# Ledger of designs, part 68: peptides against a protein of PDB entry 6RO1

Target 1, 216 residues: chain A of PDB entry 6RO1
Amino acid sequence: LGKEIEEYIHKPKYCLPFLQPGRLVKVKNEGDDFGWGVVVNFSKKSNVKPNSGELDPLYVVEVLLRCSKESLKNSATEAAKPAKPDEKGEMQVVPVLVHLLSAISSVRLYIPKDLRPVDNRQSVLKSIQEVQKRFPDGIPLLDPIDDMGIQDQGLKKVIQKVEAFEHRMYSHPLHNDPNLETVYTLCEKKAQIAIDIKSAKRELKKARTVLQMDEL

## One batch from the design tools (peptide; made by RFdiffusion4, then SolubleMPNN)

Design b2_p16_5_s4 (from b2_p16_5, 9 letters changed)
Fold by OpenDDE base, seed 4:
Formats: C-alpha cells, structure tokens, sequence
Structure b2_p16_5_s4 (fold): chain B 216 residues (1-216), chain A 16 residues (1-16)
C-alpha cells in the first residue's frame, strides 16, 4: 500500500510543484536507497520516444545525496552509489529522474547558494541530520491529498485501506502485549519461511519442467 | 494462527 501511494506521488503532474530548492526528498534507485536528500533544482528535458516519435518529457531533479566516496572516483558515466552504513560518505549533487523519488517531505531547508565547496554540501547533511533528530518517528511527509492536491480516486481508495488497516492493527489485543517484540520476530521468521517455501516450490516446479522436457 | 495471519496480512499490506 505504501508503494502504491509512491506510484502516485512521484508522477510529475503531482510532484513538480513541490520540487523547490531545499525540499527534502527520499531517493531510491533499483535497490540503492540514498535516504533523504535535498532538492537543488529540476529541469525538463525533451525526450523523443524512438518508436512513436512522440515527445515524452523527462523530468530530472538535481538532489544533494549522501554518496559513497568510492562511487565518486568512478567515471562520470557510472551512477553514484549510496554511502555504506559505516561510511561517512560525501554529499554530491546527483541528477535523478523524478520517478525515483520515493518520498517528498513537507520540510524545506535553506541551502547554500554555492554548492561547489565540499564544506557547503556537508553542511546540508548536518541540516538533514538535525531535522531527523527533531522527528524521531520520521521526517514528515507531504500529504498527498491535503498538501499535494491529488484528486485521483484510486489514491483515495488506497489511503482508506491504509487507514482501515492501521486502525485494525492498533486495535488488536496484541498491540499492548509486552511480548509484542517477540511475536513480531516470530512473525517475521514465519514470513521468511513462507518465502523460502515458495521459492523452493518454484525451484521444484522448474526442475520438474526440465525433467518433463527431458522425457519429452 | 489467526493472529499470525493478521500480522502476515499486515506485513504484506505494509510492504505493498
């Protein structure tokens, strides 16, 4: 359900008005989670679809992201990688396609006018960390309905489902159980076992299919 | 068993 909400939020028609300099955004690219960064600017690029000749505009947002120093040494052609958990990393301005924004915050930061000096970029990281300290439950998000003005009925239905689910979760008798953490751990283990069983069944099915082809 | 199903559904929905 959270992912379904993200599919609406990252659409240019909804998020572009909120991509002002200083806006906190979360960036994720194919398993690389950069976490929270800060919008520097955005640009619209004309893209021609090769098959239809239709103009499909690409939206690129430049975001200050905490990157691995190793990834920065690699040529301008290699994609930046997020800093490792044990690494300090370095704040870099990274061009990001708008659809890679996983979250948009209601918070805007003041950013230095000149981001060429490393110290100026690192100062923004300190500001992000300060915001995170102020919001221990997570950096506040833009409300897709109230703040972003999204009127899509599909999104409204998703939100209603999320709210109904949260209500059921918090009203559940186990929510106040002192052993809740243990129960969660057991549930996670069970979920992992279920995934493993499903993967094993898939492998078995593949193996049987191969055997049937060999008999065929 | 029912509680586990609720949590599994909850985790599944939270992941969605």
Amino acid sequence: as target 1 above (216 residues)
Amino acid sequence: DELEKIYEEALKKAAE
Scores: peptide ipSAE 0.000, ipTM 0.325, DockQ to the pose 0.016; fails the geometry check
Fold by OpenDDE base, seed 5:
Structure b2_p16_5_s4 (fold): chain B 216 residues (1-216), chain A 16 residues (1-16)
Amino acid sequence: as target 1 above (216 residues)
Amino acid sequence: DELEKIYEEALKKAAE
């Protein structure tokens, strides 16, 4: 459901009006989660599809992201990588395709006019961290309907499902249990074990299928 | 068991 919502909000048609300088956004590229960054600017680039000649505009947003220092050394040839959890990292302006935005916050930060100095970029990281401290339950998101004005019926159905799910979670007797965190941790461990068992069973089935094909 | 179902449903819905 969260991913289904992301499929709507990251569409240029909906998100571009909200990509002002200072907007907090979350960036994810495949396995690389950069976490929360700050929009610096965005640009529309004309892209011509090589086979059809059709104009497919590419939207690129420049986002201040916490990057690994190792990735910056190879920045001439390699894409920036997110900082490791235990790494300080360095804030860099990274060009990001708009469809890689996984979340858009209602929060906008002040950004220094000159982001060339490292200290100015790092000051933005401090600001993000201060916002995170103020919102222990997570940085507030733009409401896709009320804030972003998305009228798509498919999204409305997804939101209704999310709300129904949240209502079930909050109405659950264990929600008010003081040991809820422990119970959730145990449930997560159990869920991970179940995934691992399912993966192992799939591998075993594949191995058996290969063995049966070799006997045929 | 019910929390597990909620979590599994949440994971399933998050994966969808």
Scores: peptide ipSAE 0.000, ipTM 0.319, DockQ to the pose 0.017; fails the geometry check
Fold by OpenDDE base, seed 3:
Structure b2_p16_5_s4 (fold): chain B 216 residues (1-216), chain A 16 residues (1-16)
Amino acid sequence: as target 1 above (216 residues)
Amino acid sequence: DELEKIYEEALKKAAE
């Protein structure tokens, strides 16, 4: 359900009006999680889809992100990589496809007009960190319905399911159980074991099928 | 177990 909500939020038709300079956004690219960055600007690019002959608009947002120093050396040839957790990193303006935005915050920061100096870029990191300190439960998100004005019935149904689920979780007698963490950990382990069993069964079935084919 | 069902649903929802 969280991913389903994300699929709505990152759609250009919904998120573009909220991609103003200074907006906090979370960026993920495949396995690379950049965490929270700040929108600098966005642009519309026209890509020709080779197969349709139609120009599908591609939206690129420039986001100030904390990048690894290693990735900066190859920035001309390679995609930027997020800083490691133990690395200071460096704030860089990175062009990001809009669909790679995993979250959009209600928070907007003031950013320096000139981001060419390293110190100006790093000052934005300090501002992000200050916001994170103020919101220990996480940086506040835009509400997809109330803030973003998304009228999609599919999203409304997803949100209703999330709310119903949350209500059930918080109203459940075990929610206040002092052993909840233990029970949760056991449930996670059980779920993982179930996945592993299913995987092993699939592999066994494949192996048997291969053996049967080799015997034929 | 009702809790297990809730967590299974939570996991499904988190995966969705």
Scores: peptide ipSAE 0.000, ipTM 0.321, DockQ to the pose 0.017
Fold by OpenDDE base, seed 2:
Structure b2_p16_5_s4 (fold): chain B 216 residues (1-216), chain A 16 residues (1-16)
Amino acid sequence: as target 1 above (216 residues)
Amino acid sequence: DELEKIYEEALKKAAE
C-alpha cells in the first residue's frame, strides 16, 4: 500500500508543484536509501524516447542529500551513495530523477542561498535532524488528497484500505500489548529480510541472464 | 502469530 501511494506521489503531474526549494523529500534509488533530503531546485529536461521518438520530458530535482565521503559533489544519483549509518557523511547536492522520490513532506525548510561551503550544507543536516527530533513518529507527509489534490480514484481506494487497516490495527487487542514495539521491530526485520531475499533473487536472475548471454 | 500475519499481509500489500 505504501508503494502504491509512492507510485502516485512521485508522478510529475502531482509532485512538481510541491518541489519548492526547502521542501523535505525522501530519496531512494534501488537499494540505496538516502533518507530525508532538501529540495534545492528542479528542472525539466527534454528527452526523446529512443524507441518512439516521442518527447518524454525528464524531471530532475536537485536534492541536498547525506552522502558518503566517497561520493563526489554534485554527482549523479547513480554515482552517489548514501552515508553509512556509522559515518557522519556529507550533505551534497545530487541531481535526482523525480520518480526516485519516495516521500514528500509537508515541512519546508529555509536553506542557505550559497550551498558551496560545506558548513552551509551541513547546517541543513542539523535542521533536518531538528525536525526529526520534533516528530518522533516520523516527519509529516503531504496528504495526497488534501494537500496534493490528487483526484485519482485508485489512490482514494488505496488510502481507504490503509485507513481500514490502521483502524483494525489500533482496535486489535495486541495494540495495548507492552511488547508491541518488540513485535513491530521483529515484523519490520522480517519484512526487510523478505525484501532482501527478493532483491537477491532478482540479482541472481540477472546474473544468470548475463551468463547465458556470454554462452551465446 | 495473528499480528505477524496482519503485518505480513500489510507488508505484502505494501510491497505490492
Scores: peptide ipSAE 0.000, ipTM 0.292, DockQ to the pose 0.016

Design b2_p16_6_s1 (from b2_p16_6, 8 letters changed)
Fold by OpenDDE base, seed 3:
Structure b2_p16_6_s1 (fold): chain B 216 residues (1-216), chain A 16 residues (1-16)
Amino acid sequence: as target 1 above (216 residues)
Amino acid sequence: KEEERKKLEEEAKKRL
C-alpha cells in the first residue's frame, strides 16, 4: 500500500509543482537509500525514444544529498552513493530522476544561494537534522490528496484501504499486547518461510518440467 | 483468529 502511494506521488504529473528549492525529499535508487535531502532545482530534459521519434520528457531534480567520501572520489565515472550510517559523509548536489523520489515533505528549508562552499552544503545537513529532531515520529509528508491535489480514483481507493487497515490494526486486541514485538517477529518469520516454500515449489516445478522435456 | 489476523497482515503488507 505505501509503495502503491509512492507510485503516484513520484509521477512528474503530480510532484513537479512541489519541487521548489528548499523542499525536503527522500531519494532512493534501488538499494541506495540517501534518506532526506533538499531540492536545489529541477530541469526538464527531452529524450528522443529511438523507435518512436517521440520526445519523452525526462525530469531531473538536483538534490542536496549526504554522500559517501568514496562517491566524491569517483564522481566523474560512478553514481553517487549514500553515506554509511556511521560515516559523516558530505552533502553533494546530485542529479536525480524524479521517479526516484520516495517521499516529499510539507517542509521547505532556506538554502544558501551559493552551494559551492562545503560549509554552505554542510549547514543544510544541520538544518535537516534540526527538522528531524523536531519531528521524532518522522518528517511530515505532503498529503497526496489535500496538499498535492491528486484526483486519481486509484489513489483514493489505496488511501481508503490504508486507513481501513490502520484502523483494524490499532483496534486489534494484540496491538496492546506486551508480546506484540515477539508475535510480530514470529509472523514475519512465518511469512518469509511461506515465501521460501513458494519459491522452492516453483523451482521444483521448473526442475520437473526440464526432466519431462529430457524424457520427451 | 490469530491465523486470520496473520493472513490480513500479510495481505495488507503485500498491498502496502
Scores: peptide ipSAE 0.010, ipTM 0.405, DockQ to the pose 0.016; fails the geometry check
Fold by OpenDDE base, seed 5:
Structure b2_p16_6_s1 (fold): chain B 216 residues (1-216), chain A 16 residues (1-16)
Amino acid sequence: as target 1 above (216 residues)
Amino acid sequence: KEEERKKLEEEAKKRL
């Protein structure tokens, strides 16, 4: 559900009009979660590979992200890495492919005109942290329908399923239970054990199929 | 392997 919504929002057709300077965005690349950053600018790169007659334009957004100090020393050969939770990190302008945007906020920040000084980049981190303090339940997202104007019927059906699931979750008798966290942790452990059993059953079935091939 | 699976299924049943 949430990932299916992300697959609509990160499409250049829908998100590019909202990638203005100062827009808050989340960036995730594989296992690297940068969290919230700020859009600086975007550029269209023509993917002119001389042998693919398909003009799929690559869109790159420059995002001010909190990076580890180690990744900055190796910046000539290595991709930027997110700062560890306990690390201060450093705010850097990172070129990001538009499909790596995991969320887009309704919030826009004022950014300094000159981001070359470290102090100007770190001032933006303070502004992000101030927004996070104002929104304890999380930074507000752009609405895909009302804010972004997405008319796709597949997205509308996904949103209706999310809303119906959220309504069922919030109307559940356990939602107001003071032991909710304990019950939720037990339910997660039960779900993980069920996944592990299903995985072990699949491996046993594969091993049995290999033994039958060695006996033939 | 089948005994280890049976032990995991029994341990999972004891945690339910």
Scores: peptide ipSAE 0.013, ipTM 0.427, DockQ to the pose 0.008
Fold by OpenDDE base, seed 4:
Structure b2_p16_6_s1 (fold): chain B 216 residues (1-216), chain A 16 residues (1-16)
Amino acid sequence: as target 1 above (216 residues)
Amino acid sequence: KEEERKKLEEEAKKRL
């Protein structure tokens, strides 16, 4: 469900008006989670699709992200990587494709006018950490309907399903169980076993279908 | 066809 909402909000049609300087955004590239960064600027690039001759506009947002020091050494040849959990990292301005934005915050920060000095970039990390400290339950998101004005009926149906799921989760008698973590771990194991049984049954059915085709 | 449908359903379930 949360990923289905992400598939709407990261669309240029919806998110571009909100990509102003100082906007907090989350960036995720495949396995690389940068967490929260700050929009510096955005640009529209024309990309010619090599096979269609159609000009599909690529949107690139420059985001100030916490990068590993190792990625800084190779920044000319390698993609930036997120700082390790125990690493302080360094704040760098990274060009990010707009579809890699996993979340957009309602919060906007004041950013230094000159981000060339390391100290100015690291000051923004302190500002992000101060916002995170003020919001222990997480940095507030833009509302896709009320803030972003998304009128898509598919999104409205996704939100209704999220709300109905959350209501069932929080109203469940186990939600306040002091053993919730233990019960949850047992439920996850049970769910995994049920997936594995379904997988094994599918493989058995495939093997039988192959044998029947070799006998025909 | 049935395997692609099941992969799509499993991927849809991972996106929920």
Scores: peptide ipSAE 0.000, ipTM 0.359, DockQ to the pose 0.018; fails the geometry check
Fold by OpenDDE base, seed 1:
Structure b2_p16_6_s1 (fold): chain B 216 residues (1-216), chain A 16 residues (1-16)
Amino acid sequence: as target 1 above (216 residues)
Amino acid sequence: KEEERKKLEEEAKKRL
């Protein structure tokens, strides 16, 4: 349901007014999760659609992200990689396509005017970490309806499903059970076993169909 | 019941 919300939020028509310098944003690129970064600026680029000759506007946001030290040594042709969990990393300004923004925070930070010095970039990481300490339940998001003004009825239906799910989850007697995580892990394992049983039954059905073709 | 709740929770975590 959060992914369905992301599909609305990352659309330029909705998010561009909120991409001011200092805005906290999350960046994900395929398997690369950069976590929280800070908007430095954004730009509109003209892209020509290869099939129509029409100018499709491409939006690029420069985001200060925690990158691996390895990605800093790699040539200007390699994409920046997120810092490993145990790595300090280095804050770098990375050009990001707007559709790679997985979340937008209500929080804005003051950023240094000059981000060329490493110490100025690392000071922003300290500021992000301080915000994360103040919000143990997670950095607050922009409300898609109240803050971003999204009037889409599809989004409203997604939000209503999230709220109805959260209400059922938090009202459940097991929500405060100290064994909840153990119980949760056991049912993820059971769900995986149920998928594997369905796969094995499909393979058995295929194998029986092949044997029946060799007996005909 | 508990499996159905966790299937809903995992489906909701996949939809989140």
Scores: peptide ipSAE 0.008, ipTM 0.404, DockQ to the pose 0.018; fails the geometry check

Design b2_p16_6_s2 (from b2_p16_6, 6 letters changed)
Fold by OpenDDE base, seed 2:
Structure b2_p16_6_s2 (fold): chain B 216 residues (1-216), chain A 16 residues (1-16)
Amino acid sequence: as target 1 above (216 residues)
Amino acid sequence: MKKRREELRKEAEERL
């Protein structure tokens, strides 16, 4: 469900109007979570699909991200890496493909006009940290329907499912149970055992079918 | 034939 919502919001047709300078965005590339960064600019690159000749425009967003100091020294050949949790890191402008945006915030920050000085880039990190302090439950997201105006019926059905699951989760007697994690882990183990039994029964049925074919 | 059937049955029973 959350990933299905992400597949809508990162589509250029929906997100581009919201990628203004100063917009907070979350960037994730495979295993590398950069966390929250700030949009500096975006560019449309003409790309041609090698197999169809169709113009598939590549959208690149320049995002000010907290990067590891080690990845910046090797910047000629290696992609920027996120700063370690305990590392101060350095704020750098990184070109990011739009599909690597895992979240878009309703929050828009003021950014310095000149991001060449390190102090100007690091001032934006302070502003992100101030926003995070104001929102202990997480930085507010753009609403895909109300803020982004997405009229897709698939997305509406996904959101309705999320709301129905959230309502069921919060109304559940175990929601405030201090043993919830223990009960959840036991339920997950029980579900896994049920899958394994169902797999073993399917394998046994296949093996019996093969033995019946070898008896003919 | 019979021995390989008994081995495949044991392997299926050890996976259960």
Scores: peptide ipSAE 0.000, ipTM 0.365, DockQ to the pose 0.006
Fold by OpenDDE base, seed 4:
Structure b2_p16_6_s2 (fold): chain B 216 residues (1-216), chain A 16 residues (1-16)
Amino acid sequence: as target 1 above (216 residues)
Amino acid sequence: MKKRREELRKEAEERL
């Protein structure tokens, strides 16, 4: 469900109007979570699909991200990597494909006009940290319907399912149980065992079907 | 044929 909402939000037709300079965005590339960064600009690159000759425009957002200093030394040969949790890192402008934006905030920051000086880039990190302190429950997101104006009926159905699941989760008697983690881990183990039993039964059925074919 | 059928059945029963 959360991933299905993300698949709507990161579509260029919906997110591009909100990718103004200073917009807070989360960037995630596979296993690399950069966390919150700031939009510097975006560009449309003409891309030609190699197999169809169709123009498939690539949207690239320049995002100021906290990068590992180790990855910056290799920036000519390797992609930038996120700073380790205990690492201060360095703020760098990284070109990011729009589909790697995992979240878009309602918050916009003032950014320095010149981001070439390290101090100007690091000042933006201080501003992000100040916003995070103001929002202990998390940086506010753009609402896909109210802020982004997405009228897609598929998205509305996904949101209604999320709300119905959240309501069921918060209304559950175990939600405030101090043993919730222990009960959850036991339920997860039980669910895994049920999957494994179902898998083993499928394998047994396949083996029986093969044996019936070898008897014909 | 019959012996290999019994071995595959036992191996599938030991995995359950």
Scores: peptide ipSAE 0.011, ipTM 0.392, DockQ to the pose 0.006
Fold by OpenDDE base, seed 1:
Structure b2_p16_6_s2 (fold): chain B 216 residues (1-216), chain A 16 residues (1-16)
Amino acid sequence: as target 1 above (216 residues)
Amino acid sequence: MKKRREELRKEAEERL
């Protein structure tokens, strides 16, 4: 469900109007979660599809992201990596493909005009951290319908399923149970044991069938 | 061949 919403939001036809300088965006590339960064600019690059010769425009957003110091040393040969949780890191402007945006915030920050000085880039990190302190429940997202104007009926059905799931989750008697985590962990263990029993029964049935074929 | 299949059967029965 959440991933299906992301697949609508990161589409250029929907997100490009919101990629203004200072917009907070979340960037994720495979296993690399950069967390929240700030849009500096975006560009449309001409790309040619290798199989059709058709122009397939690539959209690249320059995002100010918290990168590891190791990424800065290897910047000539390696892709930027996110800073470790315990690492200070350094804010760097990273070119990001628009489909790697996992979230877009309603929040826009003021950005320095010159991002060449390290202190100017690090001032933006302080501003992101200050926004995170103001929103303990998470940085507010753009609403895909109300803010982004997405009229897709598939998206509306996904949102309705999320809301109906959230309502059932929050209305559940165990939602406020102090033992919820313990009960959940026991339910997961029980489910795993049930899968393992089902696997073992299948293997036993296969082994018995093979023994019967060797007795014939 | 028979002994190794009987060991695999016992291991599958001990997991049940």
Scores: peptide ipSAE 0.013, ipTM 0.429, DockQ to the pose 0.006; fails the geometry check
Fold by OpenDDE base, seed 3:
Structure b2_p16_6_s2 (fold): chain B 216 residues (1-216), chain A 16 residues (1-16)
Amino acid sequence: as target 1 above (216 residues)
Amino acid sequence: MKKRREELRKEAEERL
């Protein structure tokens, strides 16, 4: 469900109007979580699909991201890497494919006109950290329906399912149980054992089928 | 395969 919402939000037809300079965005590439960055600009790149010759436009957003100092030394050969939690890192402008945007905030920051000086880039990190302090429950997201105007019936059905799951989760008698983690871990173990039993029964059925084929 | 080989063997034994 959460991933299905993300698949709507990061579609160029929906997110491009919101990728203005100063917009807060989250960037995640596979295992590399950059956290919150700031949009500098975006560009449409002409791309041609190798198999069809069809024009498939790539959308690249330039995002100020907190990068590891190690990744900056190898910037000619290696992709930028996120700074470690305990690392200060350095704010760099990184070209990011639009589908790697995991979240888009309602918040827009002022950004310096010249991002060439390190101090100007690092001032943006201070501004992100100040926004994070103002929103302890997390930086506010754009609403896909109310803010982004997404009229997709698939998205509406996904959101309604999320809300119905959240309501059931919060109304559940165990939600405030001090043993919730213990009960959850026991339920997870029980579910895993049920999967393993189902797997073992399938392998036993395959083995019996092979024996019947050897008897034929 | 074994069952079909055993059927063919029985059919051959019934023709002798």
Scores: peptide ipSAE 0.012, ipTM 0.290, DockQ to the pose 0.004; fails the geometry check

Design b2_p16_6_s3 (from b2_p16_6 with A1K A8L Q9R)
Fold by OpenDDE base, seed 3:
Structure b2_p16_6_s3 (fold): chain B 216 residues (1-216), chain A 16 residues (1-16)
Amino acid sequence: as target 1 above (216 residues)
Amino acid sequence: KEEEREELRKEAEERL
């Protein structure tokens, strides 16, 4: 459900009008969570698919992200990495593919015109942290329907399922259980064990299929 | 034998 909403909002068709300078965005690249950054600019790049000759437009957004100091040493050859939780890090302008945007905020910040000085980039981090302090429940998101104007019936059905799930979750008898965190941890462990059993059964089926192929 | 292997492979690919 949450991931299914992300699959709509990160599409260039929907998010590009909202990628103005100063917009707060979350960036995730596989296992790398950069958290909240600030849009500097975006550009349209043409990519030619090698097999179709079709120009598929790639959109790259330059985002001020909190990067590890280690990632700065190899900036010519290695992708930027997020700062460790306990690391101060450094704010860097990172080129990000638009589909790596995991969230878009309603909040826009004023950014310095010159981001070459380290102090100007770090001032933006202070501004993000100040916004985070003002929103203890999290930085406000753009509403996909009301703010972004997404009319997709698939998204509307996903949102209705989320709202219905949230209503069931908050009305559930366990929601007020003092052991709720323990129950959730046990449910997550049970779900992981069920995934592992399903994986092991798939590998056993593959091994049996290989053995049957050797007998044929 | 080889056709039966290819059918079992297709059935295995469709079930993945």
Scores: peptide ipSAE 0.018, ipTM 0.492, DockQ to the pose 0.010; fails the geometry check
Fold by OpenDDE base, seed 4:
Structure b2_p16_6_s3 (fold): chain B 216 residues (1-216), chain A 16 residues (1-16)
Amino acid sequence: as target 1 above (216 residues)
Amino acid sequence: KEEEREELRKEAEERL
């Protein structure tokens, strides 16, 4: 459900109008969660699909992200990595593919004109932390319908399923259980195992399809 | 063979 909404909002046709300088965005790359960063700019790169010759434009957003100091030393050869939970990290401008944006905030920050000085970049981290303090329940998201104007009927059906799921969750008798944290942890583990089984079944199906393709 | 591979690829892309 939340991931299904993400699959709509990260599409260039929907998110590009909202990728203005100072926009708060979440960046996630596979296992690497950078959390909240700030849009600096975006660019359109011409990409030629290697198999079709079709021009598929890649959209790259430069995002100011909290990176580990270890990844900065290797920045010429290695991808930037998020700061460890206990690490202060350093704010760096990282080129990010638009599909790696996991969330877009309604909040826009003022950013310094010159982001070359470390102090100017770290000032933006202080501003993000101040916004997080103002929103204890989380930084406000752009509404995909009301703010982003997404008219897709698939998204509307996803939202209706989310609302119906949330209503069932909050109305459930376990919502007032004093063991709720242990039950949630077990439910999250069960949900993760179900996702992993579904992923492994997809990989097995892909591997079988590749083997069948070698026989065809 | 090659046409059947392309159909199976399209069916795999449509199921993703």
Scores: peptide ipSAE 0.016, ipTM 0.471, DockQ to the pose 0.016; fails the geometry check
Fold by OpenDDE base, seed 5:
Structure b2_p16_6_s3 (fold): chain B 216 residues (1-216), chain A 16 residues (1-16)
Amino acid sequence: as target 1 above (216 residues)
Amino acid sequence: KEEEREELRKEAEERL
């Protein structure tokens, strides 16, 4: 569900109008979660697909992200890495492909006109932290229907399923249970055991299929 | 037998 919404929001057709300077965005690249950063600018690059000759435009957004100081030493050859939880990190302007945007906020920040000084970049981190303090339940997202104007019926069906699931979750008698954390931990353990059983059954089925191949 | 092994392998790869 949340991933299915992301597949609509990160499409250039929908998100580009909202990638203004100062927009809060969340960036993920493979296993690297940079968390919340701030849009500086975006650019359209003409890319020609080598096999079709078709113009497939690449959209690159420059995002001010909290990076590890270690990744900055190797910046000539290595991709920027997110700051470790216990690390202060450093705010850097990172070129990001638009499909790596995992979330877009309704919040826009004022950014310094010159981001070359380290102090100006670090002032933006203080502004992000101030927004996070104002929103204890998380930084508010752009509404994909009301704010972004996405009319796709597939997205509307996903949103309706999310809302129905959330309503069921919040209306559940266990939501107000003082033992809720214990019940959730037990449910997560049960779900993990069910995944492990499904994996073991799949391996057993594969091993049985290999044994049948020796009879052929 | 060898052709039946190749078909079973393809069917196992399509189910992954």
Scores: peptide ipSAE 0.020, ipTM 0.483, DockQ to the pose 0.010; fails the geometry check
Fold by OpenDDE base, seed 2:
Structure b2_p16_6_s3 (fold): chain B 216 residues (1-216), chain A 16 residues (1-16)
Amino acid sequence: as target 1 above (216 residues)
Amino acid sequence: KEEEREELRKEAEERL
């Protein structure tokens, strides 16, 4: 559900109108969660896919992100890495592919015109932290339908499922359980075991198919 | 043999 919503939001046709300077966005690249950053600018790059002859436009957004100090030293060849939880980090302008945006906020910040000085970049981190203090339950997201104007019927069905799930979750007696976090952790472990069993069954089926192919 | 391997491979890919 949340990932299915993300697959709509990060599409250039939907998100580009909202990638204005100062927009809060969440950036995730594989295992690297940068958390909340601020849009500085975006650019359209023409990329020719080697096999299609079609000019698929690659969209790159420059996002001011909290990076590790180690990633700054190797900036010529290595991708920027997020600051460690206990590290202050340094705010850097990082070129990010638009599909790596995991969330887009309704919030826009004022950004300094010159982001070359470290103090100007770090002032934006203070502004992000102030917004996070104002929203203890999380930074508000753009509504995909009402704010972003996404008319996709697939997304509408996903949102209806989320709302119906949330309604059941908040009406459930366990929602007020003081052990709720422990119960959730056990439910997540159970769900993970079910995924692992399904994966192992698929791998066993593949291995049997390969063995049958060697007998053919 | 080789055609039957390719069919089994396709059937294995469709079941993924």
Scores: peptide ipSAE 0.019, ipTM 0.490, DockQ to the pose 0.011; fails the geometry check

